# Peptides against a protein of PDB entry 7Z53, part 132

Target 1, 150 residues: chain A of PDB entry 7Z53
Amino acid sequence: PRIKNQADCIPFFRSCPACPGSNITIRNQINALTSFVDASMVYGSEEPLARNLRNMSNQLGLLAVNQRFQDNGRALLPFDNLHDDPCLLTNRSARIPCFLAGDTRSSEMPELTSMHTLLLREHNRLATELKSLNPRWDGERLYQEARKIV

## One batch from the design tools (peptide; made by RFdiffusion4, then SolubleMPNN)

Design b2_p28_4_s2 (from b2_p28_4, 8 letters changed)
Fold by OpenDDE base, seed 1:
Structure b2_p28_4_s2 (fold): chain B 150 residues (1-150), chain A 28 residues (1-28)
Amino acid sequence: as target 1 above (150 residues)
Amino acid sequence: STAEREAAALANADAKIERLEKLLKELA
């Protein structure tokens, strides 16, 4: 469950404050799953790409989300800005660009797209909760701490 | 990637996605 009582928080094993109401078991299971996924596929392995994957419009430590579409209110991956977008070339009628992710294969494999989307949402969820727990943290701190947990 | 590698990656991804979705719902 999401953190509800922020008055009684303790240090998180990932060096972040967390509340006792947090389900650490679920987090551990997620971490186990993500261990099979190179986090660079989500966050980018190179600094320029990593920056492009971040929401730099605020100090919330969030990853960038799609600005055109949502999935029933949930975030989707942002679109890339490729000159010769293979996704557009493959289906010209749909006119949907490739997604931007840490892995260039994100749009080539729908399952990867889905996974990246879920991890995007999880990161942003974590960053949001961390901001609530630590209001004085800036965007860089929130981003880094959330990334460590994912 | 070869077709076989892609197929294996897809199968693995599907299993992970299913579990992740379940876990995320529990966290909500």
Scores: peptide ipSAE 0.017, ipTM 0.424, DockQ to the pose 0.048
Fold by OpenDDE base, seed 2:
Structure b2_p28_4_s2 (fold): chain B 150 residues (1-150), chain A 28 residues (1-28)
Amino acid sequence: as target 1 above (150 residues)
Amino acid sequence: STAEREAAALANADAKIERLEKLLKELA
């Protein structure tokens, strides 16, 4: 998940920039652990969000990826579409919005962002492999089967 | 069986937690 090209680094929104060692990070990590058990942090817990996290442009069962940035050809999380995007408000000159993931905290901590990115890549890898093994499966089947494995 | 499903679910959860913890440590 580490971005090797630092020129392509995306800024993160800090929920508590004045308290980098606060319990917020620890609590968020614990919450991430629990959400990871059911993979809701990756796929979303609500159907509208889940749909927005999917690539609906094909029948490959993939999760959506960033359309503006990549990490040496590797996928990054897509951007969210928030009216008052805190990431945009933090640095207006950068014009980089918050990431979209199953967890709304995906842009607050690099650790969470990286984890979500890894799991995004893993899902898409699995979906691709499943497509190879089962060429007749449609996007919904591929998505669901990959989701079960992650 | 329900018992088998629960055992499998628990095993799966443990594996996921282990992977997540490993990833978090690597990112720290």
Scores: peptide ipSAE 0.020, ipTM 0.406, DockQ to the pose 0.018; fails the geometry check
Fold by OpenDDE base, seed 5:
Structure b2_p28_4_s2 (fold): chain B 150 residues (1-150), chain A 28 residues (1-28)
Amino acid sequence: as target 1 above (150 residues)
Amino acid sequence: STAEREAAALANADAKIERLEKLLKELA
């Protein structure tokens, strides 16, 4: 979603120079956003990352959510644990580390971050609904089935 | 669980995804 309240804004890290006047840059950003519909951007394409993106504290098949912050009670992306976290380095006072997502760009592009967040919420919603529909499903089944839907 | 309920859930999910895609287009 678009940011409506600047007080709720989170500082982001940009690894590449901002080139708003470049058509190529704009196109790349658009392509990145549209490619976000790829579930791999939400769940991770590598197994170690995929595991880190999951909530393994229960059998609900949920993706991990931020443990420090929420958006009016709604989930936000979890933070990563990077050595020399570039997001922390860009704004030391804010102490906002990079987000953990299937796409590293989630910490660089607020628009992409928003989409990741929404799909995170949707996955968790789906998993919750599937649990209601299928009470005997374990976390792995719920996670996989929700992933198929997203 | 029933196939019908799951189908409804899938349909709802699809609608939400479509909405998200629309939002992405608005950002373009």
Scores: peptide ipSAE 0.023, ipTM 0.536, DockQ to the pose 0.020
Fold by OpenDDE base, seed 3:
Structure b2_p28_4_s2 (fold): chain B 150 residues (1-150), chain A 28 residues (1-28)
Amino acid sequence: as target 1 above (150 residues)
Amino acid sequence: STAEREAAALANADAKIERLEKLLKELA
């Protein structure tokens, strides 16, 4: 969601109207997206993986992003840290390690990589927006609320 | 996984990406 008028807003909650006169269409779109997406693809189904997918360097509730590369200024999935990285072994000339995502198949299927990248960007966008709307929320709250929306 | 499962997964992924991209555009 893109909430532009924040002046009249109360603290935003996924299940509650954030602002008086909130656009119901936006909420419907969010609900449609959430119902369609398997969150485990993005966030991981196991807690250790889920933690590794988060940016723990701050209290912004963000997912971790690639620290080496961006796509024209936009975030990419972080790299995994595999001892014997199969992605490096399959294409030695490219020298690109496997990506880390909630779905382990992300590096095996380019389509999944693209999807996960988009949802990563969306999560971080939402978390950033939620931080603006709810400055007192900590990183855990921001992460969870953004996760509910995605 | 079997080739059939992989093909189905690819098809499903493509459909999801298309739908998600549409939804994201609407949210933008």
Scores: peptide ipSAE 0.019, ipTM 0.425, DockQ to the pose 0.054

Design b2_p28_4_s3 (from b2_p28_4, 11 letters changed)
Fold by OpenDDE base, seed 1:
Parts: structure tokens; sequence; C-alpha cells
Structure b2_p28_4_s3 (fold): chain B 150 residues (1-150), chain A 28 residues (1-28)
């Protein structure tokens, strides 16, 4: 992505190790994860799904987050709205529906759920930083640029 | 080395994944 504000440090690019003062370990962790991940599993490969995964209530380019639960203040994946939710059917005591992600298998494999959660947080972090660096960008631009970096 | 840093990053990622899985189960 091309960032307009070149005066500030840009530690967001996958190939960029870090700017001074940035946390290299976190960036390396995310890069390690994404090296084994097709971004379509996070963002969705179909346009209708991709739209449902986005927060369309503002112009911040964010992915949608869970509205019921958080992980110590951190975002979780949103729930899906399946009529016959297999997650509810398989574990009736837990009463937790399937998560909505780019990959329909997200809730079937806890490892994928966790990874998608991390990438959700990373996307939203990147979008937030990009908004700070480029205040005039709209939600679509922020979303697309953040997606390219992840 | 770069290889060691990558291995460490992967290890930390795995730890975070495990932690998230535990917390997700705790929400049940």
Amino acid sequence: as target 1 above (150 residues)
Amino acid sequence: STAEREAAALARADERIAALEERLRALA
C-alpha cells in the first residue's frame, strides 16, 4: 500500500522489519502466521461474505467484531447467523454459536478460530494506524490497504 | 539469527493460539 504521510514511521509492511520503537516480535509473529495463511480465509473469497465480515457502521475500514464477548478487552470474531447452527447442536451446554469467518471451517477447528482472531485484531490495528497516517482515506481505502498488508 | 527469530515468533504464535483457545472455551 501507498501511504500518503511519509513523515511517520510505517512498520506495517510484511517485508518491513520494523521502525524504531515498534515491537518487532509482534510483527514477526504475525508474519509467521500469515506465511501459512491464505488471506481469503480471513476476509472471505466471495463478495457477500466479505461484506458481512466488515464493520459497515463507520468509515474506519474495520472488520466486524463480536458484539457479545471480548477477550480481556480484545476483539473476538463475530458470530454467524446460521439457522441450524452446528456449533449449538454439537454442544448444547456451551450455547456458543459458530463464528463468522472467511473460512466456513473456522469454528470446526479451534486453531483456525484462534488464528483468525489474531488476524482480525491485526487488520483492525493496521486500519487504525493507517487512518492516523492518512486521515482523508475513507473506509473502503483503509480496508483495502490494511488487507494488502496482512 | 533470522531462523531463530522466526522459530521464536512461531512459538509465541502457538502460545497465543493456545491461550485464545482456552479463553474461548472458558466463555462456554
Scores: peptide ipSAE 0.017, ipTM 0.348, DockQ to the pose 0.031
Fold by OpenDDE base, seed 2:
Structure b2_p28_4_s3 (fold): chain B 150 residues (1-150), chain A 28 residues (1-28)
Amino acid sequence: as target 1 above (150 residues)
Amino acid sequence: STAEREAAALARADERIAALEERLRALA
Protein backbone atom coordinates (compact mmCIF):
# COMPACT_ATOMS: atom_id res chain seq x y z
CA PRO B 1 0.00 0.00 0.00
CA ARG B 2 0.97 3.59 -0.64
CA ILE B 3 0.57 6.48 1.75
CA LYS B 4 -0.55 9.47 -0.26
CA ASN B 5 -0.61 12.02 2.53
CA GLN B 6 2.89 12.17 3.93
CA ALA B 7 2.72 15.57 5.53
CA ASP B 8 2.93 14.17 9.04
CA CYS B 9 5.24 11.30 8.21
CA ILE B 10 8.94 10.70 8.61
CA PRO B 11 11.01 8.67 6.17
CA PHE B 12 11.57 5.23 7.57
CA PHE B 13 12.22 1.72 6.33
CA ARG B 14 12.92 1.67 2.60
CA SER B 15 11.91 5.31 2.32
CA CYS B 16 8.44 4.51 3.60
CA PRO B 17 6.93 7.14 5.83
CA ALA B 18 6.28 6.51 9.48
CA CYS B 19 3.43 8.63 10.77
CA PRO B 20 3.58 9.31 14.50
CA GLY B 21 -0.13 9.91 14.73
CA SER B 22 -0.99 6.45 13.47
CA ASN B 23 -1.00 3.09 15.15
CA ILE B 24 2.55 1.83 15.26
CA THR B 25 1.63 -1.74 14.49
CA ILE B 26 -0.47 -0.78 11.53
CA ARG B 27 2.19 1.55 10.26
CA ASN B 28 4.84 -1.10 10.55
CA GLN B 29 2.67 -3.46 8.60
CA ILE B 30 2.18 -0.85 5.93
CA ASN B 31 5.90 -0.33 5.70
CA ALA B 32 6.47 -4.04 5.38
CA LEU B 33 3.84 -4.33 2.70
CA THR B 34 5.16 -1.33 0.85
CA SER B 35 8.54 -2.96 0.66
CA PHE B 36 6.96 -5.97 -1.00
CA VAL B 37 8.41 -5.08 -4.37
CA ASP B 38 11.89 -5.18 -2.93
CA ALA B 39 12.06 -8.69 -1.57
CA SER B 40 15.66 -8.42 -0.47
CA MET B 41 14.50 -8.85 3.10
CA VAL B 42 13.40 -12.33 2.16
CA TYR B 43 16.18 -13.42 -0.14
CA GLY B 44 19.06 -11.51 1.36
CA SER B 45 21.07 -8.79 -0.26
CA GLU B 46 24.38 -10.59 0.08
CA GLU B 47 25.24 -13.81 -1.66
CA PRO B 48 26.44 -15.70 1.41
CA LEU B 49 23.23 -14.94 3.23
CA ALA B 50 21.17 -15.70 0.17
CA ARG B 51 22.72 -19.14 -0.04
CA ASN B 52 22.02 -19.79 3.60
CA LEU B 53 18.39 -18.92 3.06
CA ARG B 54 17.99 -21.50 0.31
CA ASN B 55 17.21 -25.17 0.58
CA MET B 56 20.27 -26.75 -0.96
CA SER B 57 19.20 -30.33 -0.34
CA ASN B 58 17.38 -30.62 -3.65
CA GLN B 59 16.89 -28.99 -7.03
CA LEU B 60 13.48 -27.52 -6.30
CA GLY B 61 14.56 -23.91 -5.92
CA LEU B 62 13.04 -23.61 -2.47
CA LEU B 63 13.89 -21.39 0.43
CA ALA B 64 14.92 -23.08 3.63
CA VAL B 65 12.21 -23.66 6.20
CA ASN B 66 12.20 -24.32 9.91
CA GLN B 67 13.14 -27.90 10.63
CA ARG B 68 11.70 -27.98 14.12
CA PHE B 69 8.32 -26.34 13.83
CA GLN B 70 5.51 -25.89 11.36
CA ASP B 71 2.26 -24.02 11.37
CA ASN B 72 -0.29 -26.74 10.78
CA GLY B 73 1.91 -28.10 8.05
CA ARG B 74 2.89 -24.70 6.71
CA ALA B 75 6.42 -23.42 6.67
CA LEU B 76 8.04 -21.17 9.20
CA LEU B 77 11.28 -19.28 8.97
CA PRO B 78 14.37 -21.26 9.84
CA PHE B 79 16.30 -20.49 12.95
CA ASP B 80 19.62 -18.77 12.69
CA ASN B 81 22.72 -20.37 14.09
CA LEU B 82 24.29 -17.65 16.15
CA HIS B 83 26.87 -18.31 18.80
CA ASP B 84 25.60 -15.49 20.94
CA ASP B 85 22.00 -15.45 19.88
CA PRO B 86 20.55 -12.16 21.08
CA CYS B 87 17.05 -13.56 21.03
CA LEU B 88 18.01 -16.31 23.41
CA LEU B 89 19.97 -13.94 25.59
CA THR B 90 17.07 -11.54 25.88
CA ASN B 91 14.86 -14.13 27.50
CA ARG B 92 16.58 -17.29 28.57
CA SER B 93 13.43 -18.89 29.81
CA ALA B 94 11.66 -18.53 26.49
CA ARG B 95 14.46 -20.25 24.58
CA ILE B 96 13.38 -18.77 21.28
CA PRO B 97 16.27 -18.31 18.89
CA CYS B 98 16.41 -15.67 16.21
CA PHE B 99 14.90 -16.41 12.86
CA LEU B 100 17.07 -16.47 9.80
CA ALA B 101 15.93 -14.08 7.11
CA GLY B 102 17.27 -11.60 4.65
CA ASP B 103 16.62 -8.87 7.18
CA THR B 104 18.29 -9.28 10.54
CA ARG B 105 15.45 -7.33 12.10
CA SER B 106 12.97 -10.08 11.34
CA SER B 107 13.06 -11.34 14.89
CA GLU B 108 12.74 -7.88 16.36
CA MET B 109 9.51 -6.94 14.67
CA PRO B 110 6.64 -9.39 14.58
CA GLU B 111 5.28 -7.70 11.49
CA LEU B 112 8.47 -8.38 9.62
CA THR B 113 8.58 -11.92 10.87
CA SER B 114 5.06 -12.44 9.66
CA MET B 115 5.74 -10.88 6.31
CA HIS B 116 8.88 -12.89 5.82
CA THR B 117 6.99 -16.03 6.70
CA LEU B 118 4.28 -15.28 4.19
CA LEU B 119 6.74 -14.47 1.47
CA LEU B 120 8.70 -17.60 2.24
CA ARG B 121 5.57 -19.61 1.73
CA GLU B 122 4.74 -17.73 -1.42
CA HIS B 123 8.16 -18.31 -2.89
CA ASN B 124 8.02 -21.99 -2.18
CA ARG B 125 4.54 -22.17 -3.61
CA LEU B 126 5.67 -20.43 -6.77
CA ALA B 127 8.73 -22.59 -7.10
CA THR B 128 6.57 -25.67 -6.76
CA GLU B 129 4.18 -24.40 -9.39
CA LEU B 130 7.00 -23.52 -11.73
CA LYS B 131 8.46 -26.97 -11.30
CA SER B 132 5.14 -28.43 -12.31
CA LEU B 133 4.98 -26.23 -15.38
CA ASN B 134 8.63 -26.62 -16.25
CA PRO B 135 9.82 -30.02 -15.13
CA ARG B 136 13.23 -29.67 -16.72
CA TRP B 137 14.17 -26.51 -14.85
CA ASP B 138 16.86 -26.99 -12.26
CA GLY B 139 16.86 -25.56 -8.78
CA GLU B 140 18.67 -22.40 -9.76
CA ARG B 141 16.22 -21.61 -12.52
CA LEU B 142 13.25 -22.30 -10.29
CA TYR B 143 14.66 -20.18 -7.52
CA GLN B 144 15.41 -17.24 -9.77
CA GLU B 145 12.11 -17.34 -11.60
CA ALA B 146 10.15 -17.55 -8.37
CA ARG B 147 12.18 -14.69 -6.99
CA LYS B 148 11.21 -12.55 -9.95
CA ILE B 149 7.54 -13.13 -9.30
CA VAL B 150 7.55 -12.54 -5.56
CA SER A 1 -9.32 -4.26 -0.37
CA THR A 2 -6.12 -6.10 -1.08
CA ALA A 3 -4.32 -4.02 1.49
CA GLU A 4 -6.87 -4.90 4.12
CA ARG A 5 -6.61 -8.57 3.30
CA GLU A 6 -2.86 -8.42 3.55
CA ALA A 7 -3.07 -6.62 6.85
CA ALA A 8 -5.40 -9.29 8.13
CA ALA A 9 -3.02 -11.96 6.94
CA LEU A 10 -0.21 -10.31 8.83
CA ALA A 11 -2.32 -10.20 11.96
CA ARG A 12 -3.08 -13.88 11.66
CA ALA A 13 0.56 -14.63 11.09
CA ASP A 14 1.43 -12.73 14.24
CA GLU A 15 -0.95 -14.87 16.20
CA ARG A 16 0.50 -18.02 14.76
CA ILE A 17 4.00 -16.89 15.57
CA ALA A 18 2.89 -16.17 19.10
CA ALA A 19 1.53 -19.67 19.30
CA LEU A 20 4.84 -21.02 18.12
CA GLU A 21 6.61 -19.03 20.76
CA GLU A 22 4.33 -20.47 23.36
CA ARG A 23 5.13 -23.96 22.19
CA LEU A 24 8.80 -23.18 22.38
CA ARG A 25 8.39 -21.95 25.92
CA ALA A 26 6.54 -25.09 26.81
CA LEU A 27 9.54 -27.10 25.71
CA ALA A 28 11.86 -25.05 27.89
Scores: peptide ipSAE 0.017, ipTM 0.367, DockQ to the pose 0.032
Fold by OpenDDE base, seed 5:
Structure b2_p28_4_s3 (fold): chain B 150 residues (1-150), chain A 28 residues (1-28)
Amino acid sequence: as target 1 above (150 residues)
Amino acid sequence: STAEREAAALARADERIAALEERLRALA
């Protein structure tokens, strides 16, 4: 997402600003986020990316989660493996790489990152429940069915 | 209340996922 009014915005990670100052800017930001709340942003629109976003270590149909960090025990988006990671370049002291998500801009705005994180968790929740209800379903079925619900 | 329920549901899901993954790892 790109915010038109940059006057009251604070740069976050790459090139997208966070604009907590004005109500108008906040509203625009929310609108931008709302427009991005679709499955493609979470699951990826390209098959190679989609596979990278999945947890392929089991047959639970889960999306991959961060292996280094958790949010109070809750899942976070996995990190990407970019050679020239712009997130690392943005804040060299923090040394936190970009998150891997369906949208390459997910790490540019904290709200977008948060939304993707929530949807990640929701998918995994759904997949887990579906596994409980349908123990014979394999990972692909669980993944697809959960994806349909999200 | 709804937010709390959602948070609780997510927490339970995470725990269940972790448990399942652990069981899978135990099967080597």
Scores: peptide ipSAE 0.018, ipTM 0.414, DockQ to the pose 0.017
Fold by OpenDDE base, seed 4:
Structure b2_p28_4_s3 (fold): chain B 150 residues (1-150), chain A 28 residues (1-28)
Amino acid sequence: as target 1 above (150 residues)
Amino acid sequence: STAEREAAALARADERIAALEERLRALA
């Protein structure tokens, strides 16, 4: 993804900001974009993380969304709660924490953030639709079924 | 049936995901 208007940019923490043209960086970005099929980067590969990525305030099976910002009314990834948040350290004036996603690198590469955001939205859409189709399903069922589709 | 509705929902979801993936690839 290419950001055209930098005024609307959210700052990202790059693992190697001094090497933006590195082949490794490019390859990592491509790999990240192509490897999301298993959805582990969206949902988390570890249960504690997976739980943190979920909206536990209701039984709708939703993934958690950002509570501070939206993209034209659309959901964004939630912020993480990190001690010494590197994203905040990178640009303290912006005060934008790192995003929370299944992949800890989500805030390092905008491509990952974009992908995860899209899949977050899709999951929540699916969960909502599944709730409509199956009103008696609890949050766990909705979450799991939506996850299977993604 | 509920199964049919779910199948339809799955199909729609798959199509949408495929479209999103294509868009992502185009942006990469």
Scores: peptide ipSAE 0.017, ipTM 0.403, DockQ to the pose 0.019

Design b2_p28_4_s4 (from b2_p28_4, 12 letters changed)
Fold by OpenDDE base, seed 3:
Structure b2_p28_4_s4 (fold): chain B 150 residues (1-150), chain A 28 residues (1-28)
Amino acid sequence: as target 1 above (150 residues)
Amino acid sequence: STAAREDAALARAPERIARLEAERAALK
């Protein structure tokens, strides 16, 4: 059923390869499978994106988190900064932009959003723990070591 | 030299650690 109170919801797209206007293709699905193995869906496969997904404000090796919202105190994916944000266009009352993730479909499928969020939290948890165990490690080391574990 | 760089890094380690710990605390 269509969400009645859209203002209270984070907008998601229901997309499928056969759906009109869908951006999900067979290639995207294959890439998603690959990204699941190598975690590129979380970290990004390209350096510019990977940098944007990181918290560069400190040397803690963290992934960036949403600065506006939390889920009962827990981290959410950061928002993207698109000029013409499709998430805003689909639900103008909600005024919630698309999420930024390694997988461009993060805001298209709630299932992906959930998974990405969980892995984000796990990375940051690991990085935090690694910092406690290895106080001398810088942000790059923490980030890479946490990434290896995830 | 590599040794000089290492010594410099070691000299800065305490303050760096303190800074990072403070940052971590602020993020929690």
Scores: peptide ipSAE 0.018, ipTM 0.391, DockQ to the pose 0.016
Fold by OpenDDE base, seed 1:
Structure b2_p28_4_s4 (fold): chain B 150 residues (1-150), chain A 28 residues (1-28)
Amino acid sequence: as target 1 above (150 residues)
Amino acid sequence: STAAREDAALARAPERIARLEAERAALK
């Protein structure tokens, strides 16, 4: 990912295995990943976690995004709120807390972090499109329908 | 709040997408 503003963008210290250069490559990578990805890794397998991964501030059926940083205007995973954040303790220079995702391994494996980020973006894209096509759908339906497509 | 602003922007995204899709359809 490209970092234009270091104040608003999270620094990346490792290459993304599915970093796209175009919308087509993004979609192609997502299509390839979704064939092998358990959606529970993105959405959470437990309801309490699933709710924490959702944006509950509106009825758009979106997943929560990082409130501090973006990737050149694009969404990143939200941060978790761990008391003893192992991500901060491991590499203090990075100053990046652990991310919140459906799988705890998301912060453990940079590859999973990137994958989850892409799927997050795809979900939110789909939910947004579904809202446009179906204005009467509430947030729950938008979320569920987008989840089915991912 | 920053979250509220982002949500507001996201709330307008469906309308933007609809307009873009309409424009694309008109160009075909």
Scores: peptide ipSAE 0.021, ipTM 0.467, DockQ to the pose 0.056
Fold by OpenDDE base, seed 4:
Structure b2_p28_4_s4 (fold): chain B 150 residues (1-150), chain A 28 residues (1-28)
Amino acid sequence: as target 1 above (150 residues)
Amino acid sequence: STAAREDAALARAPERIARLEAERAALK
């Protein structure tokens, strides 16, 4: 992958940047990823974390997305709210905190971040489609059903 | 039952989504 504009990059704990707008295409289908990945890394294995990963502002069953950054209009992982955020410590000028994901290592390895991001987008896509198909489903139902499909 | 209909709708969701996406693509 090429980094066109370093200024658009988000630093990681391991000093690797994630660069929104890179337009990286993943050859593998999203379902292929889920075949080899424990989705708990996206949704969280603990209930408190799982709740924090959800968009609780509506009843759409969505996972929370970054409120500060997007990738060409597409969702990125939300930021965590750590008291002593190691990601902020790696680059004070960037002021980019660690990402929040089901795997706490999301900001340590860009590979995980990318995968989590893709699955985040897929979940939200599925939840949206399920909402269209089942307009009476509440957020919990949409979330759970989308999670099952992922 | 309502539950049965919901389950059926869920079971058909992948194919319906695929169809809808194909239709949307065709309309563009």
Scores: peptide ipSAE 0.017, ipTM 0.419, DockQ to the pose 0.014
Fold by OpenDDE base, seed 5:
Structure b2_p28_4_s4 (fold): chain B 150 residues (1-150), chain A 28 residues (1-28)
Amino acid sequence: as target 1 above (150 residues)
Amino acid sequence: STAAREDAALARAPERIARLEAERAALK
């Protein structure tokens, strides 16, 4: 990673740090990766993963969100439940487990985490809007229609 | 989502990660 000062960096999987003082660098990496993010990165390419990425507690067609943390009331990616979670091994003091996403790189690259978070929020926003427009749609319909738009 | 909103959110990504780690550390 191209980071000038790593003193205040937060290590991620594979020792890829997130540095609050390197906003421009992180942003540039995010922008560079936007062209490489497709729907499978957000929704998963395999059905078992896709199901785990969904919020199945209601019929709102939402993607699952983190149940422990929020960003000032806004959604964050849910945590995975990995055996021998490599993210927990990276920084034992922080004990941040790997995020659950359609791309395993989400916990390796903060830029991907950010992008996936934004797209998660966008999906849930769209699903909510679609619910208001089509109140009789069930969760599956809302999920699929929102997925088509994203 | 608009490009402006996305850019603003992306700009705060490092801080969000830092806050998340701080919250995790406070729980230990």
Scores: peptide ipSAE 0.009, ipTM 0.391, DockQ to the pose 0.037; fails the geometry check

Design b2_p28_5_s1 (from b2_p28_5, 11 letters changed)
Fold by OpenDDE base, seed 4:
Structure b2_p28_5_s1 (fold): chain B 150 residues (1-150), chain A 28 residues (1-28)
Amino acid sequence: as target 1 above (150 residues)
Amino acid sequence: MEEALKELEERVADFLVDEDHLSSKPLP
């Protein structure tokens, strides 16, 4: 080992490999959080986070959106409420918190922020259209059906 | 952020338009 002093080591375990398909030579890690198709980067992998990502003020099945800022009337990601918000630390003058998304890395790169914003907008668009088509659907059904499409 | 978002929206829009043209070909 390169590091001889174990006190200098952070314990880290390599993720288990996913079962290789017949022709997959590249080792991929198993996803132990959610289904690979559930868009957990948008919706979160845990129920508390998923609830925080939702607009719970109504029965429209929408994701939560930024309440302070919009992009020409278009929704932005909501801000997170982190105690030690790294985004507030990086630019203390702007005082812009990190964005809340299913992936905690959503604020690390503008590209990720943009992707999450688009998917949030798409979800909300879908949920709105689904509500129009199905006026009797409750917010949970709208959310889940929109999520299935995304 | 706004510029990157706009660029991404445009790219996604372009991609979706291209996919719609691919799906309209009847399978032989």
Scores: peptide ipSAE 0.000, ipTM 0.245, DockQ to the pose 0.058
Fold by OpenDDE base, seed 2:
Structure b2_p28_5_s1 (fold): chain B 150 residues (1-150), chain A 28 residues (1-28)
Amino acid sequence: as target 1 above (150 residues)
Amino acid sequence: MEEALKELEERVADFLVDEDHLSSKPLP
């Protein structure tokens, strides 16, 4: 269906072009994601993002969760802190910021939001269980071991 | 804001699989 209300449009931008290493007439796109199976959609592909996705207030190896809202006591994705937040710009009445996740698309559609929420919950479940099984593990080890399982 | 979040939560909930499936996953 053709969306008639432009105020509710999700802003999509064309990716930056990759520098052509050859006389290829085909425009390639820059890939900023990791190239191996590391669940970077959950954990991010860059260290600063990965750090922001973690709960650093304790040594439980948990991912950060929403501090304002919960789903019947269950964790939701944390909000991002974007200067020009597209979620705030799209729905000015709701004034709900975009979610922070390893994949920046996490707020583009409810299905993605749901999947990222589930994976966040699963990580935190795993980290909690691993802590129970291994009380002497620190937060970094718990996080990394849970990440390997996800 | 709360109403809009509730709407979002309801929309997300429609796609959330019962967490019992995740919680029942055995650790390796």
Scores: peptide ipSAE 0.000, ipTM 0.247, DockQ to the pose 0.042
Fold by OpenDDE base, seed 3:
Structure b2_p28_5_s1 (fold): chain B 150 residues (1-150), chain A 28 residues (1-28)
Amino acid sequence: as target 1 above (150 residues)
Amino acid sequence: MEEALKELEERVADFLVDEDHLSSKPLP
């Protein structure tokens, strides 16, 4: 989002330090992400987040989508449910909450939001096609197989 | 994938053009 009001503080948390060895003078942060390419920006790096990103209301293996808004009939990222939502704090007029994605930065700039939206749409497309090809697959298998392709 | 990337590039380009136009208005 474009911050026009410099009087408003943006919540920003410093990463936790990794435990240094006895001779390490450089502060390194703990890595909270997966160490390999697994599309964790879409699916999350933690099991609770990964579960929240999924549509658990059916057995279609889909990611959760926005329930309030669509882009010409196309899915958008779901909103997050943050107690102190920085998107609501910084833009009180628009009243748009931050988006929920595997990457917490999904709402920092429109380009990143667009990429996450695209990947969400692609996952849901793949899961839908996989369901058509494999009617006996359950929602977990559909989700995991779509995730492997993304 | 290519069409979706192209659409994204177009939207990014449109966004960048809009920022250049907003920066050129002198504050009163």
Scores: peptide ipSAE 0.000, ipTM 0.264, DockQ to the pose 0.038
Fold by OpenDDE base, seed 5:
Formats: C-alpha cells, sequence, structure tokens
Structure b2_p28_5_s1 (fold): chain B 150 residues (1-150), chain A 28 residues (1-28)
C-alpha cells in the first residue's frame, strides 16, 4: 500500500474482492459501500432528505408516496414541498408540483420519474414482504434491509 | 405519463429478468 501509516486512515471500504472460482484471472470488485444498484437517487444522499422521502407515519419502513394520485392503484412519487416550485412555474395549467426523490432531476425527465417510481414501488414491496417475514422488525430495520436489497 | 411508465416497467422487467438469468448461472 502507498500509505504506510494506517493510523491516520479513516476505515472506509468501497469495495470487496470478488474472485470467481473460474480460471478467470480478473479480480472483480463488489461494491461494499452501497447496494449493487446505487439507489442514492431514490433514497437521497443526505439524512434530512432521506427522512423526508420516508413514510414516518408508521413503522413499516416504507417510502413516502403520492397522496393525490395513483397509477391504477400503484404508488407514485410524492410531491415536493418547494417554496418556488419550478414545475408549477413551467406548466401552470396542469398545476402539478415537482416530485420528491433522492435525485432532484426526477421531475425533469419522464424516464427518470418512471425509474424512480419503479424503485420506490420495489422498495415498498420489499419492505412489505420483509414485514410479513419478520413481524418483529421495526420500521428502521425494514427500511434499511429493503434499501440494501434495492 | 401512464404509457411511459408502462413502457418503462416492461423494459425494467425485461432487464431484471435478464439479470436474474445472469445471476442464476452458478459461478463455475
Amino acid sequence: as target 1 above (150 residues)
Amino acid sequence: MEEALKELEERVADFLVDEDHLSSKPLP
């Protein structure tokens, strides 16, 4: 290692070695910091945002969902609570606020909106399944375990 | 929006199926 004094190092691991048992001499690395999918776009990168993205009304570990609209009974992204909401300014007729997601661009492109919606649905599905399998788990554990799987 | 979501759901579903097929190969 280039750094000889490990006492000054923050113990931060980004990856773990993954050696396939095959004759493939290429050492792969598994992301050890986040899930396989970097879902920071869904969960946010900051604790306050992450908290706002969660449904804190119960202990089910769910993400917050839209309260006004659904897609054939399926959840949509919640609306953001922006003081100067650019979505309201751009389309004054529709009066649809920007969506709240971990990525602020979630409202800029329908493809992003859709992807975030799918990941939100998947998280909530996983959290619900995990709750069924583990009735004693609290909302925090359910949320974190679902997040790890996503 | 609903149609775009449906199309994306189908694409994501196809992608996830393909990944599951990739993951289901036992590491040799």
Scores: peptide ipSAE 0.000, ipTM 0.236, DockQ to the pose 0.051

